# Peptides against a protein of PDB entry 4N78, part 284

Target 1, 186 residues: chain A of PDB entry 4N78
Amino acid sequence: HFQVICRLLGYQGIAVVMEELLKVVKSLLQGTILQYVKTLMEVMPKICRLPRHEYGSPGILEFFHHQLKDIVEYAELKTVCFQNLREVGNAILFCLLIEQSLSLEEVCDLLHAAPFQNILPRVHVKEGERLDAKMKRLESKYAPLHLVPLIERLGTPQQIAIAREGDLLTKERLCCGLSMFEVILT
Target 2, 155 residues: chain B of PDB entry 4N78
Amino acid sequence: MAELQMLLEEEIPGGRRALFDSYTNLERVADYCENNYIQSADKQRALEETKAYTTQSLASVAYLINTLANNVLQMLDIQASQLRRMESSINHISQTVDIHKEKVARREIGILTTNKNTSRTHKIIAPANLERPVRYIRKPIDYTILDDIGHGVKW

## One batch from the design tools (peptide; made by RFdiffusion4, then SolubleMPNN)

Design b2_p27_6_s1 (from b2_p27_6, 12 letters changed)
Fold by OpenDDE base, seed 4:
Order: sequence, then structure tokens, then C-alpha cells
Structure b2_p27_6_s1 (fold): chain B 186 residues (1-186), chain C 155 residues (1-155), chain A 27 residues (1-27)
Amino acid sequence: as target 1 above (186 residues)
Amino acid sequence: as target 2 above (155 residues)
Amino acid sequence: SEIEEILKSVKPVIEESLKKLEEKEAE
């Protein structure tokens, strides 16, 4: 599904969706969630001392549960705040999955373009074959497919420019070193 | 352009008219030859004259047809060439627009991207300035690394 | 090209013959 979405939206569509999601997330964080956090901070006991370690982890948890009983019983926290947090989480996950799917699509595009861009695939050398000979054969096989050099030789200056730009655009992909997810997490 | 216009407006219509006129004249020649043969006391001479006229008329028509055909072919070739040039221009514009759109799209999505921090320790500092130029790391991308990832994607 | 040359050579002959025919029809 995410792959289809990526294909359908393209870079621009994905960017728009991500921007809107970021806005929504920001709005949720700065709005409702922030308000709940502020409210919780107001209701939070001013003095919550760490219980003695002698009570063990369950006892300590129970202690904190007791100290925060009023907060835990705050029904709106469970319903609205947690729902908003879930929405934020879902948005983040969505962005992550879109980025992953986009990266896969970009990789596929790069792989498909490789024969036309003087990028040779990794050669699996069978036993007894010389790597160098196989590489030379591959180079010879794909040499006529090198688009930019071909157009540089046969094309008009405008065509050459377009070919170079197209080649550059084909090579420059987000998956090569850029992450949207890191921005989303910030 | 002047040649095409001349072909379309003068040569081809003129050739068609000439051919039509020639056709009508052939009918007259045929009628004349028939009547001349019937009325002539010297049938052999009349027949030879008829043959001469027929040959001449046919040659004329053949010439007119050939000339017209060549003009039409020339016209079509010129038009085809013009069409190809137009197509090339349209394609160039289309490609330019597509590249531009793609660049814009990439800039937009690029704003939403940051360099993959290889270092685990770097605090995800929210890029303060949204407008960071998408620094395409023009590092020679060894796409060989991608070969292992691409094999799993069933298209 | 050869046919064109032949046709060019025949054109005057045809025109001359047509003219003669027209002259005879006028008589």
C-alpha cells in the first residue's frame, strides 16, 4: 500500500503529505498535549520522594501509583490525551513507512537506470571465470546504452543539457544520504 | 515555407487542373480520331495519325500525373519534416517542464530531509532553518550497495 | 531521376502534338 502511495504521489505529493502531517503533529503537540502536560504538572504532587529501595520495584511502582492516583484517574488523560498521542505516533509511523517505501522505489529506479548510466551490476563470477573478463564483457555489452555519452555525441546542445540534467536527477536520490524521518523526529 | 506554399497553392492545384483539362482533351482527341478514321479515304494514314495522337496524349497525361505525384510527394515530405521539427520542439519543452517540476518536487521534499547522521550521538537538532538548500551530497554513489536491497523488491 | 528526364523530354513533344491537334481541329 505504501509503495502504491509513493508511486501515485511522487516526490511532490509525498512532500505535501509529510508537511501536512508535520503540521498536524505540531498542532497536537503544541496544543492539546501541551495543555494536558501543563495540567498534569499542576496536579502533580510537588513532593514525590523516591520511596525506599526496600519496597522493591513493585512497591516503588505502587507508591508512585498512589502518589499519582489523581492523575491516573484523570479520565481525560486516558481518552483524549492518549488518543492524540496515538495519532502522533501513527503519523510518525506513517512517515517512516512512506520514507522506507520511497527509498525502495528509488533504489529500484537507480537499478533500472544503472545500465544507462555506466553503472555495472555486481558480477557474480562463476567458478573458472575471470572477473576481469566478465567485467569487460559487461562493459562492452552496456557501452551502447550509455545515454549521456550517446546524446553528447549525437544530440543537440539542448538535448545534451536535458540528458545531463535527467541523468543527475536520476542519480540524486534521497536514499543516497537523506532522511525525512530524522526531521520528523525533531 | 515558400516552397510549401507554392506547392499547395499553385503547383498542385495547377497540376490537378492541367490533368483534368488533359483528360477532357483526350476525349476530344479520341472522338476526332474516330471520326477522322471513319471519314478518311486513307484508313492507313488515319490509323497512323490516331496512333500518334494517342501516344502523344498518353505521354502528356503520364507527364502530368508524374509531375503532380512528385509535387504531392514533395509536399508531404516537407510537411513531415515540419511535423518532426514541431514534435521535437514540443518534446523538448515537455522534457524541460518535467525536469523543472521534478526539481521543484525534489526541493520540496528535500526541505523535509536531513543528512543521515551516521553518528548515533548527534542529537536530532531540528534544523532551525527550514530553507536549507538541499545539499545533494554529490558523492559518487556506489550503487552496488543498493544491489542487495533491490533484489527483494518484487515489482 | 531518369524517368523525370524522360518525361521532361517528352513534354515538349506532347505539347507540340497537342498544338498540332488543336490546329487541325480548328481547320
Scores: peptide ipSAE 0.023, ipTM 0.563, DockQ to the pose 0.004; fails the geometry check
Fold by OpenDDE base, seed 2:
Structure b2_p27_6_s1 (fold): chain B 186 residues (1-186), chain C 155 residues (1-155), chain A 27 residues (1-27)
Amino acid sequence: as target 1 above (186 residues)
Amino acid sequence: as target 2 above (155 residues)
Amino acid sequence: SEIEEILKSVKPVIEESLKKLEEKEAE
């Protein structure tokens, strides 16, 4: 589903969606969540000692539950704050999944374009074959498919310029060194 | 442009008129040949004359048709060439616009991106004193109580 | 007499057309 969304929206659509999600997340964090966090910090027990390890994980959980009983039972925290946190979480996950899907699409595009852009696949050398001979054979096989050199030879100056720009745009993808998710986490 | 105009306005209409006039004249020639053959005492001579006029008329018509056909073909070739040039221009503009749109889109998304931090695998220097792993007996925590909270949006 | 005049008028056109045809065939 995310792959289809990425294909449908393109870079511009994804950018718009990501910007809006960032605004929503920012609004939630700076608004309601911040207010609840401040309130929670005020009501938090001043002295919460780590229970003895002898209580085990369930005992420790019960201990903390008891210490935080008033906070946990606060209706507004459960309904509003947790919902907002869930929304933030969903937004983050959505951004992550979009980025992953976009990266996959970009990789696929790069792979499809590679034969036309003088990018040779990594050749597995079988035992006894000369790597150089195999590479030369591959180069010769794909040489007629190199689009930019072909257009440079046969095309008009305008066509050559467009072909070069198109080639550059095809090669330069976000997956090559850029991350949107890291910006979201900052 | 001038050649196409000459073909459309002068050569092709002129050729059509010439062909029409030729048709009219051929009909008159045919009538003449028929009458001449009927009235002539020398039927052989009249026949030979008819053959001569027939051959000449056919040659003339063939020439007119060929000339007209060639002019029409030339006109079509010029028009086809013009259409190809227009198509090329439209394609060029379209591609330029698409590239521009893509560049704009990439700038917009680029603002939302940062360089991937090459995780320098900082060699976690293992602290020297391996404290003996205290065997934590993990009691299974039943997380089923959390099942009611997570409305998994099936996307 | 009227037909002779018509024939007289067509004859030069036909002869010119034949000449042009012959020139094209020679090419």
Scores: peptide ipSAE 0.022, ipTM 0.564, DockQ to the pose 0.004; fails the geometry check
Fold by OpenDDE base, seed 1:
Structure b2_p27_6_s1 (fold): chain B 186 residues (1-186), chain C 155 residues (1-155), chain A 27 residues (1-27)
Amino acid sequence: as target 1 above (186 residues)
Amino acid sequence: as target 2 above (155 residues)
Amino acid sequence: SEIEEILKSVKPVIEESLKKLEEKEAE
């Protein structure tokens, strides 16, 4: 499912959705958490300031009931808090799964770009074939697809610069992006 | 990156567990306080004890909630920042690739477009001996490292 | 008693949390 979503939205679409999701989650957390903290802070001082000496038997009972009520209210707040935390957890998991799917897509894109970037696939050498001969054959086969050398030969200096920049961006930045995903996912 | 991992794997789950445990413990404390008040001959002492436990419990939970909240927010901020960086990188690459593709396409189209005006084909003297860029045999980026990460989630 | 067991289980957690709170407030 996430792979399909990634394919449908593309890189930019996925990023936008994730950013918006994170913003929503952050907003929800800030609102709910702040409310809980404020409520708890309001309840705590009220319990602490009750003077001990004014407690007759009825007063003690009333105070006790009040304390119990505060505890119950606190428990309810906790329950709501747990629900919100679950939602946040689910959102985070969703983001992680999308990120994983995106990483896979990037790897696929890199693999598709590899022939154009003079990245030779690992050749399974069958027993008896010289690795060197197979590599040479592969090199010869993919040599016309090498974009940077092709552009260097046929292109203007500007095209060469863009091609080199593009190649560098593809090789370095995508790899950097993928490495980030790997670190997050590991 | 290490911080994010710590938050995801240790701090946030730990905080959630702590809150859950705290909730259950608070219920037990409440029950104890109620029973202690009913059974105690010294109602004033029992009330003071209840007050102390209630205050302490609330303070503890408030701390736990706040800590967890901050950790989650921090995690989200880190993730958002990472996503933005990734988006920017991807967009730059895409643009560069698109520009490149467009340039290649334009060249191909340009070759097909017979310019009516016989402008003097300045012989782009291809400098002869462009030193064959030393084929940097770039070590094939082993993309197989990612194969093991995806297997666990049977979605 | 059951109550003593409950107290033994709950008290350390609360005390630890309070200690952490105090440490955070001191910072």
Scores: peptide ipSAE 0.020, ipTM 0.339, DockQ to the pose 0.013
Fold by OpenDDE base, seed 3:
Structure b2_p27_6_s1 (fold): chain B 186 residues (1-186), chain C 155 residues (1-155), chain A 27 residues (1-27)
Amino acid sequence: as target 1 above (186 residues)
Amino acid sequence: as target 2 above (155 residues)
Amino acid sequence: SEIEEILKSVKPVIEESLKKLEEKEAE
């Protein structure tokens, strides 16, 4: 599904969706969530002493649960704040999945373009074959597919320019060194 | 363009008119040959003359048809060439627009990206002061106790 | 091209023949 979305939207569509999601997340964080956090901080018990270790982990948990009971039972926190946090979480997950799917699509595109861009696959050499001879054979096999050199030889100056730009755009993919998700997390 | 215009406005219409006139003349030649054969005392001579006129008339029509056909073919070739040039131009424009759109899209998405942190194995130059590893007796924190608590409230 | 040359050579002959026919129709 995400792969289809990536194909349909393209880079521009993905950018627009990501920007809108970031706006929504920012709005949720700076608005409702921030207000709830501030309110919670105001009502938090000023003196929450660590219970003695003698109570064990269950006793300590019960102690903290009791101290925070009024906060946990706050209906608006459960409904509105948690829902907003869920929405933020979903947005983050969506961004992650979109980036992963886009990266996969880009890798596939690079693999498909490789024979046309003088990028040879890693060759498994069987026993008894010289690596150099096999590579030379592959180079010879794929040489006619090198698109840019072919167009440079047979094409008009305008076609050559377009071919070079297209080649550059094909090589320069986000998966080669860029991450959107890291920006979203910052 | 001038050649195509000449073909369309002058050569082809002129050829069509010439062919039509030739057809009318052929009918007159046929009538003449028939009458000449009937009226002539020397039938053999009249037949030879008819043969000559017929051959000549057919040759003339063949010439006119061939000339007209060649002009039409030339016209079609010129038009086909023009269409090919237009197609090439449209394709070039289309490709240029597509590349431009892609560049714009990439700029937009690029704003939302940062470089992937390649974990450079920074050689952590261990500072020379071997602070004695305080044998933190790793008490195995049995995190299994947290396995039961972490059931997120499935609302 | 060869046919065109032949046809070019025939054109004057046809014109001459037509002229002769017109002269005969006028007698």
Scores: peptide ipSAE 0.022, ipTM 0.560, DockQ to the pose 0.004; fails the geometry check

Design b2_p27_6_s2 (from b2_p27_6, 13 letters changed)
Fold by OpenDDE base, seed 4:
Structure b2_p27_6_s2 (fold): chain B 186 residues (1-186), chain C 155 residues (1-155), chain A 27 residues (1-27)
Amino acid sequence: as target 1 above (186 residues)
Amino acid sequence: as target 2 above (155 residues)
Amino acid sequence: SLLEEVLKSVEPVIKKSLEKLKQKELE
């Protein structure tokens, strides 16, 4: 599903969706969640000392539960705040999945374009074959497919420019070193 | 352009008119030959004259048709060439627009991207500057790394 | 006669056309 979304939206569509999601997340964080956090801070016990270690982990947990009883019993926290947090989480996950899917699409595009861009696949050397010989054979095989050099020889200056730009756009992909997800997490 | 105009406005219409006139004249010649043969005391001579006129008429028509056909073909070739040039121009514009759109799209999405921190420290660094120019790290991308990923993806 | 005039007018055209055809065949 995410692959289809990526294909349908393209870079621009994905960007728009991501921007809107970021806005939504920001709105949720700065709005409702912040308000709840502020409210919780007001109700938070001013002095919550660590109980004695002698109570063990369960006892310590119970202690904190007791100290935070009013907070835990805050019904709106469970209904609204957690829902908003869930929405934020879902948005983040969505962005992650979109980025992953986009990366896959980009990789596929790169792979498909490789024969036309003087990029040779990894050579699997069978026993008894020389790597160099195989590489030379591959180079010879794909040499006629090198688009930019071909157009540079046969094309008009305008066509050459377009070909170079297209080649550059084909080579430059987000998956090569850029991450949207890191931005989303900030 | 001048040649095409001459073909369209003068040569082809002129050729068509000439052919039509020739047809009309041939009919007259035929009538004449028929009448001449009937009225002539020397039937053999009349027949030879008829043959001569027929041959001449056919040759003339053939010439006119050939000339007209060649002119039409030439016209079509010129038009085809013009169409191809136009198509090329349109394609160039279209490609330019597409490239531009793609660049814009990439800029937009690029704003939402940051360089993958290879550093293990997941520091959620809030990108301070929103408008980071999409510095495509023009590092020679070793696409060989992607070969292992691509083999399994049934698209 | 009108027919003779028409024939006289057509004959040179036909002859010229034939000559052109012959010339093209020789080329």
Scores: peptide ipSAE 0.023, ipTM 0.562, DockQ to the pose 0.004; fails the geometry check
Fold by OpenDDE base, seed 3:
Structure b2_p27_6_s2 (fold): chain B 186 residues (1-186), chain C 155 residues (1-155), chain A 27 residues (1-27)
Amino acid sequence: as target 1 above (186 residues)
Amino acid sequence: as target 2 above (155 residues)
Amino acid sequence: SLLEEVLKSVEPVIKKSLEKLKQKELE
């Protein structure tokens, strides 16, 4: 699903969606969530000691539940704050998944373009074959596919310029060293 | 362009007119030959004359047809060439626009990106909403990055 | 006769065409 979304939106569409999501997240964090967090901090028990381990997990949970009873029973916290937190979480996950899907798409594009850009795949040398000979054969095989040199030889200056720009755009992908998710987390 | 215009406006119409006129004239020549043969006391001479006129007329028509055909072919070739040039121009414009759109798109998304290799220690302090210069990584493509892709949530 | 006049008008065209054909063959 995310791959389809990436394909449909492209870079521009993804950027727009991400920006809007960031705005929403920011709004939620700075608005409702922040307000609730501040309120919660005010009502938090000043002294909440760790219960003794002797109470066991259920007893410890009950202890904390008792100490935080007023907070847990705060209806607005459950309905509004937690919902907003879910929305933030979903937005973050969405961004992550989009980035991953986009990276996969970009990698596929790079792989498809590689024969045309003088990028040879990693060759598995079978036993008994000289790596150098195999590489030379591959180079010879793919040499006619090198687009930019071909266009430089046969094309017009305008075509050459476009080919070079296209080649550059093809090579320069986000997956090569850029991350959106890190920016989203900051 | 001048050649095409000359072909379209002068040579081809002229050739068509010439051919039409030739047809009309050939009919007249045929009538003449027939009458001449009937009226001539020397039928052999009249026959030879008819043969000569027939041969000449056929040659003329053949020439006119050939000339017209060649002119039409030339016209078509010129038009085809023009169309090819137009196509090339359109393609160039289209490609330029596409590249531009892609660059714009990349700029927009680039604002939302940071370098992966940046040490975790680099606190991205700047709000993500700030316009950042497009960062292009012009490093050799390392396909090893593929090894790390897909280990996340498969969706 | 009217026919002779027509023939006379056609003859130059035919001759010219033949000359052009001959010239093209020589080229």
Scores: peptide ipSAE 0.018, ipTM 0.550, DockQ to the pose 0.004
Fold by OpenDDE base, seed 2:
Structure b2_p27_6_s2 (fold): chain B 186 residues (1-186), chain C 155 residues (1-155), chain A 27 residues (1-27)
Amino acid sequence: as target 1 above (186 residues)
Amino acid sequence: as target 2 above (155 residues)
Amino acid sequence: SLLEEVLKSVEPVIKKSLEKLKQKELE
């Protein structure tokens, strides 16, 4: 589903969706969640020592549950604050999944474009084969498919310019070194 | 452009008129040949004359048709070439616009991106002395209060 | 004869067309 969404929206559509999600997250964090956090900090037990490690994870959880009983039972916290936190969580997960799906699509595009852009696949050398000979054979095989050099030879100056720009846009993708999700986490 | 105009306004209409006139004249020639053959005392001579006129008329018509056909073909070739040039121009503009739109889109999404940080995984150093677990009596905790927490929208 | 008149009318057209063809071949 996310892959289809990425294809339908494109870079511009994804950008718009991500911006809106960031606004929503910011609004939730700076508004309702912040207010609840401030209130919770005021009502938090002043003395909450770490229980002994001998109690194990379940015992530690029970200890904290007991210390925070009044907070956990607060109806507004459960109904409003936790819902907002869930919305934030969903937004974050959505952004992550969109980025992952986009990255997969970009990788596929790069792989499809590679034969036309003078990008050769990694060659596995079998025993007894010369790596250099195999590489040369591959280069010769794919040389006629190099689109930009072909257009540079046969095309008009305008066509050459467009081909170069198109080639650059095809090669430069977010998956090469950029992350949207890291921005969301900051 | 001048050649196309000449073909459209002068050569092709002129050729069509010439062909029409030829048709009208051929009918007159046919009537003449028929009457001449009937009235002539020398039927053989009249027949030979008719054959000569027929051959000449056919040659003339063939010439007119060929000339007209060539002019029409030339006109079509010029028009096809013009259409191809227009198509090329439109394609160029379309591609330029698409590239521009893509660049704008990439700028917009680029604002939302940062460089991928190579996370150096710090090795977690395990503490040397694991203390022996002391048996803790667990009270049952009701976790049903958390049942509504964490259900995300499946996209 | 009517036929001769028709032929006389067609002959100049043929000659003119042939001249144009020759000019196109020279270009």
Scores: peptide ipSAE 0.019, ipTM 0.569, DockQ to the pose 0.005; fails the geometry check
Fold by OpenDDE base, seed 1:
Structure b2_p27_6_s2 (fold): chain B 186 residues (1-186), chain C 155 residues (1-155), chain A 27 residues (1-27)
Amino acid sequence: as target 1 above (186 residues)
Amino acid sequence: as target 2 above (155 residues)
Amino acid sequence: SLLEEVLKSVEPVIKKSLEKLKQKELE
């Protein structure tokens, strides 16, 4: 599903969706969640000492339950906060999945474009084969596919310009060094 | 353009008119040959003349048809060439627009991106400033990143 | 007489057409 979304939206569509999600997340964090956090901080016990081990596990649990009673009661009464946190979490996950899917698409595009851009695949040298000879053979095989040089030789100035721009756009992909998700996490 | 215009306005219509005229002329020739044969005391001579005129007339018609056909074909070729040129222009515009749109899109999404930090240590302080010029780091695409993903694609 | 005139008018046209055909065959 995410792959399809990436294909349909393209960079522009993804950007729009991501921007809107970020706005929503920001709104939730700076608005409702922040207010809840402030309120929770006000009701937090100032001093919470570790109970003595002599109380046993049940006693310790009861102790902490008592110390956090106001927080628990507040949280139970204000479930909206948890819902908002879930929404934030879902938004983050969505962004992650979109980025992953986009990265896969970009990698595929790069792989498909490689023969046309004078990018040779790594050659597995079998035992007894000369790497140089194999590489030369590969170069010869793919030489006719080099698009930009071909267009530069045979094309009009306009076609050459388009070919160069297209080549540049093909080479410059987000997966090569950019991350959206890292921005979201910061 | 001038050639196409000549074909459309002069050569092809002229050729069509010539064919119609030829029909009329051929009818006259036929009538002549018939009458000549009937009236002539030398039927053999009249027959030979008729054969000559028939052959000549057929040759003329064939020539006119061929000329007209060639002119029509030439016209079609010119028109086809014009269409191809128009198509090329449209394609060029379309590609230009697409490239432009893609650049805009990349700028937009680029604002939402930061460089992948390979270094574990540096907290990427996302600069708070929204307007990051998408420095397309024209760094040579280190396709080495594809090395880890490409293990499965046995080329 | 009328037929002769018609023939005289058509003959040059036919002759010209034949000459053009011959010329094309030589090319």
Scores: peptide ipSAE 0.020, ipTM 0.566, DockQ to the pose 0.004; fails the geometry check

